# Ledger of designs, part 93: peptides against a protein of PDB entry 4CIC

Target 1, 148 residues: chain A of PDB entry 4CIC
Amino acid sequence: KVSTKGHYGVQAMFDLAQHFGEGPVSLKSIAERQGLSEPYLEQLIAVLRKAGLVKSVRGAQGGYILAREPRDIKVGDIIRVLEGPIAPVESVSQDDPEHSLKFDFSVTKSVWEKVKKSIEEVLDSITLADMLKDAEEAQMAQGYMYYI
Target 2, 147 residues: chain B of PDB entry 4CIC
Amino acid sequence: KVSTKGHYGVQAMFDLAQHFGEGPVSLKSIAERQGLSEPYLEQLIAVLRKAGLVKSVRGAQGGYILAREPRDIKVGDIIRVLEGPIAPVESVSQDDPEHSLKFDFSVTKSVWEKVKKSIEEVLDSITLADMLKDAEEAQMAQGYMYY

## One batch from the design tools (peptide; made by RFdiffusion4, then SolubleMPNN)

Design b2_p18_6_s4 (from b2_p18_6, 7 letters changed)
Fold by OpenDDE base, seed 2:
Structure b2_p18_6_s4 (fold): chain B 148 residues (1-148), chain C 147 residues (1-147), chain A 18 residues (1-18)
Amino acid sequence: as target 1 above (148 residues)
Amino acid sequence: as target 2 above (147 residues)
Amino acid sequence: APLPTDDIFEIPEERPLP
């Protein structure tokens, strides 16, 4: 499960990717396009900026830009920054009373580790550039459907 | 992310799988072995029973059993019963104000659908029988390390 | 008692950021 934070973080980063090379984008404009509250977006962007995925530009035409090219930002990078490690199987292990059969715990843990690995592989296989390409392809497909 | 409910649900179902063919297991004994509160386990088992994954046995030796063989119960089946659909991408779409660029939403949705599909494929590839086998193999490996 | 919903995998429940 992607948290709301992860979901909206990817959405906001994708908005910045769509405007990559056009200059700084205001938080207000991102919030409006993405259906996000501006205060919520400010918090997301602050985290993303601290992680070096987003850069703040100051001035009258100030705002935010991607700190790297869209091809150099994986969805997995965004999620790890916003949510931490994908699926903390470890947090469940800390609250397990010492008396749980360590063995049964190990087997259940291995299931969740397989899930974690699968999620990581998917999210690390998708860049913001891939998302841009998918968007362009979908626009072209819609455009062709209206011209037929 | 697997919820605590999903995690403990799989753990409880795995405990029942370990005792499959031995007769009914008491909720108390499952709770003790799995480090679960008995009231919490009662709620989980009620859901699993309603879904037909677990059977209640009445009597002095009463308790719960798997309703099917361990090989016929996927981890994905347990998670779907306890949590509903794995990653409801749809719940995010209902609260999207009509004014969001439907297109950008579609691309982000596709990312989460890929994640969902990947999770489903993993969880549907693992049965309780596979978990039992993994447990046996790990026990054997530990046993060989002590010899 | 409500089941502890410590979501290992939090689906976006619309929980506001704290």
Scores: peptide ipSAE 0.022, ipTM 0.796, DockQ to the pose 0.103; fails the geometry check
Fold by OpenDDE base, seed 3:
Structure b2_p18_6_s4 (fold): chain B 148 residues (1-148), chain C 147 residues (1-147), chain A 18 residues (1-18)
Amino acid sequence: as target 1 above (148 residues)
Amino acid sequence: as target 2 above (147 residues)
Amino acid sequence: APLPTDDIFEIPEERPLP
């Protein structure tokens, strides 16, 4: 499960990708289009900016842009910036160190590590450019349904 | 992310798999071996029993057993029973239906559906028998490091 | 009490960013 933070972070980055090359986009306009609160988006964008995924542009037409091309930003990069390493299992409290728990812990841990790896592979295989392409294909498919 | 419920459910089912064919195992003994509270384990086992993954055995040597062979229980089966369908994204509130939100929602949804599918494929590829084999291999590897 | 779902894959609901 991707946190709401990760989900909205991907949405905000995707919105910036859709407007890539059109100039700076205001946080207000992103918030309105993505159904996000502007204060929440400000926090997300601050983290994404610090990580170098977005740039702030100053001036009358100020706002934010992607810091890299959509093809050079993976969904996995966005998630890692916002959530850190994809942990498949929250650290069950290491509190009781003693008995037979170690072995069963190792096998179950390996299951979750396989899940983690699978998630990472998927998220690292998808760029913002791939998402833009999927969006265009979906719009064309909807457009064709209105003309038939 | 698998919930603590899913994680501990897999641990409890794996413990029952390790003792499969030895007879009924008490919840107390599972709780002690897996570092779980007995009341918590009782709740998990009740759900797993209702789903037909475990059986209760009555008597002086009463307890729980796997209802099926370890090879016939996938990790995905355990997780689906305990957590329901693996939802990659909680339903963001459908509240504001109107404008351009629908399209961006569809593309981001597709990303999470791909993640879901990948998780399901992994969890459905692992049985309790596979976990038992991995455990045996790990024990052998540790045994070889001590000689 | 509902079992603490430390949702390892919890997509946390809209919790405000800490």
Scores: peptide ipSAE 0.022, ipTM 0.790, DockQ to the pose 0.111; fails the geometry check
Fold by OpenDDE base, seed 4:
Structure b2_p18_6_s4 (fold): chain B 148 residues (1-148), chain C 147 residues (1-147), chain A 18 residues (1-18)
Amino acid sequence: as target 1 above (148 residues)
Amino acid sequence: as target 2 above (147 residues)
Amino acid sequence: APLPTDDIFEIPEERPLP
């Protein structure tokens, strides 16, 4: 499950991507723009920083920046950092002795593994740069609607 | 997210698929084979029955059967019945007035919509008949490892 | 208030049935 944590983490990282190259962004400004509580964002950013996806800049104009270019950060990377690996189906304990039970569990497990793989493939196919591009395209589309 | 409910629902439906054509299966026997509590299984089966995926048979040899052939039941159908549509991205309330916020929300939403679509495609590509086939193939593979 | 966990994609954890 992309948790609320994953969702807001992607939003915060996307905000940092929009400001990439402009220098450090304050958590307050991210929180305001993304509708997030500053304390919650602090927790998210702490995890993302520890994982090396963001850097903290100290000083009067201090804040956070992406640690890499937007093209080098996948949505999947953000989710893995915040949520861990897209949940392994907890292996039903191998200890149930009846052979039939073990087999049914294996087939059901394979279904969820296919789902997991599909999610990973999608999330790993989307970078912050792709999201920036999609945002620009949508802004252009909106801008054209306002000028007509 | 496939909930525990979805997971166990697929297991229960798969058990019924394995016994398809053999007649009605008791909830007790399904519960025993799938390691589920009988009361929990009763709740799952009630939902699945109401959705028309299973039928109840009355009598001394009463129980449950699949309402359709295993090939005509997708995993996606089971999940939709138990969990509803694969989670709508709760639209972050449209009421945030600043135009910039609305835009960022749209891009992030599109990511989750892509993920949702991908999950739906996978779950709709797998039938109970596919699961039965995978089970048979895995049994054959295990049988070959013992010789 | 706990932030609404809009659980977008939960793979079932084997929660032991109570």
Scores: peptide ipSAE 0.023, ipTM 0.794, DockQ to the pose 0.232; fails the geometry check
Fold by OpenDDE base, seed 1:
Formats: C-alpha cells, sequence, structure tokens
Structure b2_p18_6_s4 (fold): chain B 148 residues (1-148), chain C 147 residues (1-147), chain A 18 residues (1-18)
C-alpha cells in the first residue's frame, strides 16, 4: 500500500504534468480537480518544492509548475521524496533495542529486499510522461465507445 | 513495508519449515528461536491454522507442524492469510465517504495496480522450500569462509 | 491486543503531515 501521502503526491504531480507548458497552476485549482484539501496540498507541495520537483511562481497569476519536464520525473522520485527510501520492512530492531530480533534471519530479510527491489523497478519505470500518455489513450478509448 | 504481522508470520512459518518432518514444534521453541513473544505467536499461529497452513498436534510432545510441504506454501499465501489481499493502495474511499476521492484518476490507480501485481508476482514466486534452499546455501558460504 | 499490523504500505489517513 502506497501511503496516502505518496498517493496524493503522485496525483498532485500528475495534475501539474497535465498543465505543463500552460503556466503556473494555483493550489486551489489542483485541490479542486484532485479532490484534495488545500491545506494538505500545501504541505505536499512544500516538500516537493524543497526537493526540487516543483517550482513556485509568484504574482497575481502565481502558483506552481513542475521543475522538470514530465519525462524527467519518475513516480519513484516522487515517492522517495515524500516517503523517503522505499523500505521493504520496518526494522522493528531500531525502536525497541531489548526486542532486538536477535535472529535477523538473513533469509527472511532477503525476501523483503526482493519485494523492495521489485517495487523500485516498477516505480522507476513510470514517468509522469508515461502517465500522460496513458491518460490520453484512456480518453481516446472512451471517446470511441460513445460513437458506437 | 511488510507489516510486522506479515514479517513475523513468515519467520514463524519458515521455522516450521526448517523442522518439517521432525514432528511437532512447540510454540515456546519457535518463539525463542525467532525472537517472538509467545502470546504474539499464539495469535499468528491461530490465524495460520484456521487458514489450513499449519496443523496442531495434541499431547505431551504436542505443538505445530506445517499442514503442507514447504514447496506447496508460497510467501504470498502466508501474507494473504495474515494481511488479506495485497492491496496496492488502501482505497481512502472506504473509510471517509465524504472525502471520496471523487477523481479516482484511473491513471494513478493503474500505477498502484502495477506495483501490486509486481509484489504479488514476487511473493508468489517464493516458497518456503526456496527459503530453505537459500538458508542452506548461505550456511555453506559462511562455512567455506572460515577455512 | 490486536497484532500490530504495520501495513506494508501505510496508506496514511489524511492526517496533517508531521
Amino acid sequence: as target 1 above (148 residues)
Amino acid sequence: as target 2 above (147 residues)
Amino acid sequence: APLPTDDIFEIPEERPLP
């Protein structure tokens, strides 16, 4: 399960990708289109901006834009910025030193590392440009079904 | 992140796989070897037993055994039993109907479905027998580094 | 006590980001 933070972060970044080249988009308009609260979106955008994925434009027509082209932003980059490193398992060992799982069974750890690697490979294989293309293809498919 | 429940469930099932064919293993011995609390392990084993992955043996030398051979139990089967279906994204839509993410953007959903599918494929590709083999190979590799 | 289920992927509820 991707965190709500990661999920909404990808939605917000995808909204900015759809408007890439059209100029700055207001947080209000993103929030309305994506069904997000504006305060929540402000927090997400602050993190994404600090990471250099988003730029703020000041002025009367101010707002946010992608800092890079959609093809240069992977879904994995967004998730890493919002959630940190894709951790396969929370090492229970850090929070309770007395319940140091003495047997860090290297074998069970290797299973979770394989899962992690697979997730990373998927998320790093998808760009915002790929998502834009998928959206266009989906819209075309829906448009053809109404004419039959 | 695999849940602590899933993680410990796989550890407990792997311990039972290591002792497969040796007879019933006590929960106490599993708990000691795996660094688990016995009460926590009792809860895990109860779920795994109900799902038919583990059998209980009664008597003075009673305990638990795998219900099937290690090769016939996937890691994915253990996780599905303990955590339910591998959900790619919790649909936020179920818990707060008013914050129904109106735009279930089919495109963003498709990203998470791809992630889900990838996780399922990995977990369904690994059996307890594969884990046993990996453990044997790791032990052999450590043994050779000491000579 | 219910087993702590730290979900593989926490979909956090819309909580204020810490």
Scores: peptide ipSAE 0.021, ipTM 0.788, DockQ to the pose 0.106; fails the geometry check

Design b2_p18_7_s1 (from b2_p18_7, 7 letters changed)
Fold by OpenDDE base, seed 4:
Structure b2_p18_7_s1 (fold): chain B 148 residues (1-148), chain C 147 residues (1-147), chain A 18 residues (1-18)
Amino acid sequence: as target 1 above (148 residues)
Amino acid sequence: as target 2 above (147 residues)
Amino acid sequence: APLPTDDIFEIPEEEPLP
């Protein structure tokens, strides 16, 4: 499962992408727009900052910005930073060598590896720029529905 | 992430697939082969039985069998039975109508829907028969490394 | 209260085998 952490992390990064080029945004403003608690967002942003996906700007207009262009940040990059490797097959404890030799374990593992690979491919195919484009297209579609 | 329940459920179903056509297997024997606790396996099998993926056979040689051929059971079918819909985007509570209208929510939701679809496609592309074939191929490969 | 982890893709933690 994409954790709540991953979900909200992507939301926060998307908010920063929407404001990319406008200067630093406050965590408070992100929290208000995304419906997140500010303390929770602080924890997410701290991890994202440490990973080099966001930058902190100090000063009276201080806050956060994306550290890279939206096109250079994949959803997969955000998830890997927040959650680690996408869908780690928890290795059933290597500590029982007798169980590790069972052929059946390798086949079931291969199923989960295929799932993992598919998730990685999807999340690595979506950038914050793609999300911005999708948002613009859907705003245009909504705007057209209100003007008709 | 596939749950421990889903993982062990697939293992138990795969064990039943390996014995398909040999008659009923005891839960004890499955538990021993798969390294599962028998009580945990009983819970899994009860759910799988209720969903019609396995049958209980009564008698001195009683136990469980697959209710369908291995080719007619997808991994996705097993996961849906054990866990429900694959990756339900837990709807952030529809109870706050003010948050539901934020355009940003729809875009992020679409990302997770794409992920969900990809998982479903993978798990629905793999049958227990495919897993049996993969097991046979890997046994042959191991046999060739010993000679 | 821990924020509800709406785990979209929860890999259950290994429930410790009892």
Scores: peptide ipSAE 0.026, ipTM 0.791, DockQ to the pose 0.249; fails the geometry check
Fold by OpenDDE base, seed 5:
Structure b2_p18_7_s1 (fold): chain B 148 residues (1-148), chain C 147 residues (1-147), chain A 18 residues (1-18)
Amino acid sequence: as target 1 above (148 residues)
Amino acid sequence: as target 2 above (147 residues)
Amino acid sequence: APLPTDDIFEIPEEEPLP
């Protein structure tokens, strides 16, 4: 299960990507379009801004913009900022040193490391530009279905 | 984060794979080797048995065995039995029909579907036999470091 | 309050299996 934080973070960043080059968008407008709570979105945007993925613009027409082009922001970058490093397994707390987790634990750990690597590769292969393209292609496909 | 259930399920199944062909192993012996609670392991084994991944042997030397050869059990099979279908995102409850999740939601969903597919492919590419081989290779590598 | 993190693999907390 992708965290609600990761899911909504990607949605908010994708909304900003759709408006890239149009100037700053208000948090209210993002919240309304994405079905997000404005207070929740404020928290997400604060983290994304601190990480340098989003910029705030001040003034009467103020709001937020992507700090980089959509092609230069990976989904993996958004997830790492919001969730930290993709940990496949919670590190079973080092607290019980006496259970020498035998040789078998290393092999099981390697399975989860392979899963982690695969997730990272997928998320790093998808940019906001790829998502914009997928959205355009799907809009064209729907447009063609209404004309047939 | 792989669930504790998935993690311990794979550990328990791997322990059974290491003893495959040696006869039934007791839950107590698995619990001791894997550092698992015996009551927790009983619950895991009950699910795995119901799914046909494990068999119970009755008698004084009773216990559990793999129901199939280690090569015929994927890590993905274990995870699907214990956790169900790998769901990438919780389906945001259908309960608010009025928020027409615009076109944007479909694209975001497709990202998580790609992640799901990748996880499934990895977990389905790893068998208990592959894990046994990796364990043997790691034991050999440690043996060579001591010389 | 920290945003709810539904990890990609929910480690179920120690909810006893039903």
Scores: peptide ipSAE 0.026, ipTM 0.795, DockQ to the pose 0.388; fails the geometry check
Fold by OpenDDE base, seed 1:
Structure b2_p18_7_s1 (fold): chain B 148 residues (1-148), chain C 147 residues (1-147), chain A 18 residues (1-18)
Amino acid sequence: as target 1 above (148 residues)
Amino acid sequence: as target 2 above (147 residues)
Amino acid sequence: APLPTDDIFEIPEEEPLP
């Protein structure tokens, strides 16, 4: 499961990808188009900027742009920045040392590692450019259905 | 991420698989072997029993058994019973109709659907019998390193 | 007490980012 943070982060990054090459996009316009609160988006963009996925442009036409081309940003990169390492299981906090019957759940752990690897492979196989292409194909398919 | 519920549910079911054919296992013994609280395990087992994955045996040697052979129980079956449908994204509750700018996030939704499908495929590819085999192979590998 | 379900995929509610 991707957190709301990850979900909305991918939406915001996809919006910036759709406007890539058109210049800076305001947070307000992203918020309006993606159905996000502007304060929430501001927090997301701050993290994404710190990670070097977006750039801030200053001035009267200020806003945000992607820091790299859409083809050079994987969905997995966005998720790792916003959520940290893709972990399949939250490690129960090691903080209670006494009930740390470290049963080597090696077999059960291996199941979750397989799930993790599968998620990572999927998210690292999808770029913002792939998402742009999928959006274009979807628009073309809708356009053809209205002319029949 | 698998919930703690899903994680511990798989552990409890795996413990029952390790004892499959030996008769009923007490919740106390499962709790001790799996590092689970007995009250927590009781709740998990109640759900798993209601779903028909485990059976309760009554009597002085009462306890629980798998309701099916380990090969006939997928990890995905356990997770679906405990957590419901494997959803890659919790649907934001449709309850605030006004801010439901239903932006057709069709493209972003498709990303999460791909993740979902991938998780389902993995979890449905692993049975409790596969886990038993992996445990046996791991024990053999450890045994050979000590000689 | 309900079992702590740490959801696999916490879609956090719109809580302000900690």
Scores: peptide ipSAE 0.023, ipTM 0.786, DockQ to the pose 0.106; fails the geometry check
Fold by OpenDDE base, seed 3:
Structure b2_p18_7_s1 (fold): chain B 148 residues (1-148), chain C 147 residues (1-147), chain A 18 residues (1-18)
Amino acid sequence: as target 1 above (148 residues)
Amino acid sequence: as target 2 above (147 residues)
Amino acid sequence: APLPTDDIFEIPEEEPLP
């Protein structure tokens, strides 16, 4: 599962990709376009900035920009920054010390590792540039449906 | 992420696969071997039984068995029964009507659909028989490390 | 109680980012 954090993080980064080269975008504008709360987006952007995926621009027209070109940012990079390593199984809370999962279920673990690897491969195969292209293709397809 | 329910469900089904052909296994025995609480396992088994993946056997040696051969049960079948359709993104709770995600983020949705499809393909490629084989290979490899 | 579905794909609700 992609967390809300991952989902909204990808949306926010995609919004910044759509405006790449147009200059800094305000968090308010991103929040309004993406249907996100501004305080939540501020927290997401702070994490993304610390990870070097986003840059803050100061001034009257201040805001945020992508720190790299859309082609140089994978969806997997965004998810890893926001969620950490893609874990296919939630760590059963170590907080119950008595139910140490005694059995190193190596076989069941291997199933989840295969799932993890598959997710990573997919997310690392998609860049923000790929998403931009897909959006353009979708918009063109919608535009053609109105002209026919 | 696989839920605890999905994870433990696969473990319980795998335990039943390891004992396939030996007759009915008690929930207590599965719980002890898999490190699960018996009440939790009872709930899991009830769902799996209703879905036709597990059968209950009555009698003094009563318990549970796989309803199908291990080769005829995919990990994906177990997960779909326990979790429902593998949804890569939870439906943002429709309960906040005001934040109707106005933007049909078709592009972001498509990313998650690709992830979903990839997970489904992996889980549908693995049977309980494949897991049994992997366990045997792992046991043999451990046995060879001690000689 | 419904089994705690530590849902793989549980998008945790808007918990404030730690």
Scores: peptide ipSAE 0.023, ipTM 0.788, DockQ to the pose 0.104; fails the geometry check

Design b2_p18_7_s2 (from b2_p18_7, 6 letters changed)
Fold by OpenDDE base, seed 2:
Structure b2_p18_7_s2 (fold): chain B 148 residues (1-148), chain C 147 residues (1-147), chain A 18 residues (1-18)
Amino acid sequence: as target 1 above (148 residues)
Amino acid sequence: as target 2 above (147 residues)
Amino acid sequence: SPLPTDDILEIPEERPLP
């Protein structure tokens, strides 16, 4: 289950991608479109801004924009900013070094590292531009189904 | 982050795989080897048993065994039993059907579905037998470094 | 005690970001 933070972060970034080139988008408008609480979105955007994925625009038509083109932002970049490194396993506290057969720990760890790598590969293969394209294709497909 | 439940479940199942064919293993011995609390392991084993991945043996030398050969148990099978379906996203409650642009939800959902599929493919590609083999290879590699 | 489920992909409940 993707974290709520990651999920909503990708939604918010995707909303900003849809409006890329149209100027700054208000947090209120993103919150309304994405079904997010504005306070929650403020926290997400603050993190994303600090990471340099979004920019704040000041003024009466102020808000947020993507700091980069949608093609230059991977889903993996968003997730890494919001959740940190995709950790496959919580580092089970190394606290009992003595009796845990270090070996069994190694094999199970390798499974989770494979999972991590797979997730990273998927998330790094998807840009906001890919998501925009998928959105356009889906919208076109729906438009054709209503005309038949 | 793999759930503690999934992680420890795979550890416990792997311990049972290492002892496959040697007879029943006590929960106490698994707990000691895997660094798990026995009460925690009891809960995990109860779920795994109910799912038919492990069998309980009764008696003085009682305990648990794998219900299938290690080659017939995927890591994905263990995770599905313990965690349920690898849900890519919590079903964000369908409760507000009106205003959520169903479309944006669809695209973001597709990302998580791709992640899910990728996780499932990885976990379904790894059996307990593969883990045993990896363990043997690692043990051999360590043995060669000491000579 | 219910096992702490450190879910892989735990969708944390809407905990306010610290």
Scores: peptide ipSAE 0.022, ipTM 0.795, DockQ to the pose 0.110; fails the geometry check
Fold by OpenDDE base, seed 3:
Structure b2_p18_7_s2 (fold): chain B 148 residues (1-148), chain C 147 residues (1-147), chain A 18 residues (1-18)
Amino acid sequence: as target 1 above (148 residues)
Amino acid sequence: as target 2 above (147 residues)
Amino acid sequence: SPLPTDDILEIPEERPLP
């Protein structure tokens, strides 16, 4: 399960990857391109910056850049930073102390652990560079459809 | 992420699998063994019954049974019945019409589709019979640690 | 309370980041 936070975080990081090497991008520009609220994006970028995935550049043309090359950032890295460890089951809110999931059913837990591992493997297999390549291929395919 | 509904649904179905061939099991007994509220379990079982995964048996020894053999029920079947299609990204609530995700970013969507497919493959690879076998193996392993 | 359908696939709505 990817949260809205994870989804938008990946979108924002992908936008920064598309502009990698072009210099700092303003949060406003990312927000406009990605259809995100600027205040929400500011919160996401603050987390990503603290995790060392994004750098802030100061100045009149200030903004944000990727802290690493797109090939060195996995989707799994972004998700782990924003959501923490990929949990296959939502933690039943600890707020109802009486319904502690008493039965640590090892078998049902193992099913969810298999799901978790599968998600992690997929997300760790995809880099921002892979996403850039896929975007280029998709744009080329659309371009070819207009020229035929 | 699996919902609480999906999690408890799999637990309830697994409990019915453990008692498969022993006759009907009461919702009360399942609720007690699985640590579920009986009213919540009743709602889950109603959905599972409508989907044809569970049958109700009437009578003094009435209750519920699996509608199919444990080998013929995948975890994926249970999750699809309870949660619907495994959608890796929730539909952003249509309720904020202004933030229509204008950019159907085909690329980001494709990432989530890969995650979805991977989850489906895992859940469709596990039957209730596989879970029963894993439980037996775990019980045997615990039994051997005490000797 | 309806148990939050914490669907595998529920992207929690934009709760303000804590």
Scores: peptide ipSAE 0.021, ipTM 0.789, DockQ to the pose 0.103; fails the geometry check
Fold by OpenDDE base, seed 4:
Structure b2_p18_7_s2 (fold): chain B 148 residues (1-148), chain C 147 residues (1-147), chain A 18 residues (1-18)
Amino acid sequence: as target 1 above (148 residues)
Amino acid sequence: as target 2 above (147 residues)
Amino acid sequence: SPLPTDDILEIPEERPLP
């Protein structure tokens, strides 16, 4: 499951991408636009900042900006920062060597590794720039539906 | 996340696939082989049986069998039975219509839908027969490392 | 209210069943 943390982290990063080049955005404004609690967003942004995906700007117009261009931030990068490795197959504790030798375990593990790889490939194929483009296309489509 | 329930459910179904054609297997023997608690396995098997993936056989040699051939059971079928739809994007409650109209929500949702689709495609591409084949190939590979 | 954990990706650790 993409955790709530991953989901809201991607939303917050996407909000920052929409404002990229406009200067620093306040956490309050992100929280209001994304429907997030400001305290929760502060925790997410702190992690994203520590990972170098977000920069803090100080001053009267202080806030946050993307640390890189939207094209240089994959959804997979955001998820890895917030959740760690995408779908860690929990190693059944190596502590029981008798269970680790069962051939059946290796086959079931390989299924989950294939799932993991597929998820990683998808999330690494989507950038914040791709999301911006998709948003623009959908706004145009909605705009056309209102003008007809 | 594949839940612990999905993970152990696939293990239990794979154990039944390995014994397919040998007759009914006791839950005790599956539990011992897979390192599962018997009570937990009973709960899993009850769900799988209700979904028609497993059959119960009564008698002195009673137990469980696959209800279908291993080739006719996808990993995705097992996961859907145990967990429901693979990666339900919990709809952020439709109850706040003001939040549902935000364009940003649709784009983020589309990302998760792409992830969901990819998981479904992978899990629906793997049968219990494929897992049996992979097990045989890996046993052969281990046998060659000992010689 | 705990934020809805859309648990898409996490394989939960084997908590030993009590």
Scores: peptide ipSAE 0.023, ipTM 0.795, DockQ to the pose 0.215; fails the geometry check
Fold by OpenDDE base, seed 1:
Structure b2_p18_7_s2 (fold): chain B 148 residues (1-148), chain C 147 residues (1-147), chain A 18 residues (1-18)
Amino acid sequence: as target 1 above (148 residues)
Amino acid sequence: as target 2 above (147 residues)
Amino acid sequence: SPLPTDDILEIPEERPLP
């Protein structure tokens, strides 16, 4: 599962990908197009910027751009930046040492590791460029349905 | 991710699979072996029983058994019973209609659907019998390292 | 006590980023 933070982070990054090469995009315009609150988006973009996925452009036409080409940004990269390591199970906080019955259920752990690996493989197989292509194909398909 | 509920549910079901054919297992013994609180396990088992994955046996040697053979119970079945449908994304509660900016981000939705499908495929590919086999293989491998 | 459901995929509500 991807958190709302991860979900909205991918949406914001996809919006920046759609405008890649057009210059800086304002947070306001991203927020309006993606249905996000501007304060929430500001927090997301701050994290993404610190991770080097986005750049801030200063000036009257200031805003944000992708720091790399859309093909060089995986969905998995965005999720790892926003959520940290893709964990299949929340580790029960190790903080109660007494009830840490370390039943290292190696077998049950292996199930969750398989799930993790599968999620990672999917998210690392999808770039922002793939998402752009899928959007273009979807628009073309809709356009053809209106002319029939 | 699997919730703590899903995780512990799979552990409890796996414990019942390890004892399949030996008769009813007490909740106390499962709780002790799996490191679970007995009250928590009672809640899990109640849900699993209602879904028909486990049976209760009454009497002095009463307890719980798997309702089906370990090969006929997928990890995905356990997770669906405990968590509901495997959702890749928590649906933002539809309850605030005003901020439901229905930006049907068809493209972003498709990413999460791919993740969902991948999780479902993995969890539906693993049975309790597969887990039993993996446990046996792991025990054999450990036994050979000590000689 | 409700079972702690640590959500598999927490799509966190729009909580302000901690």
Scores: peptide ipSAE 0.021, ipTM 0.786, DockQ to the pose 0.098; fails the geometry check

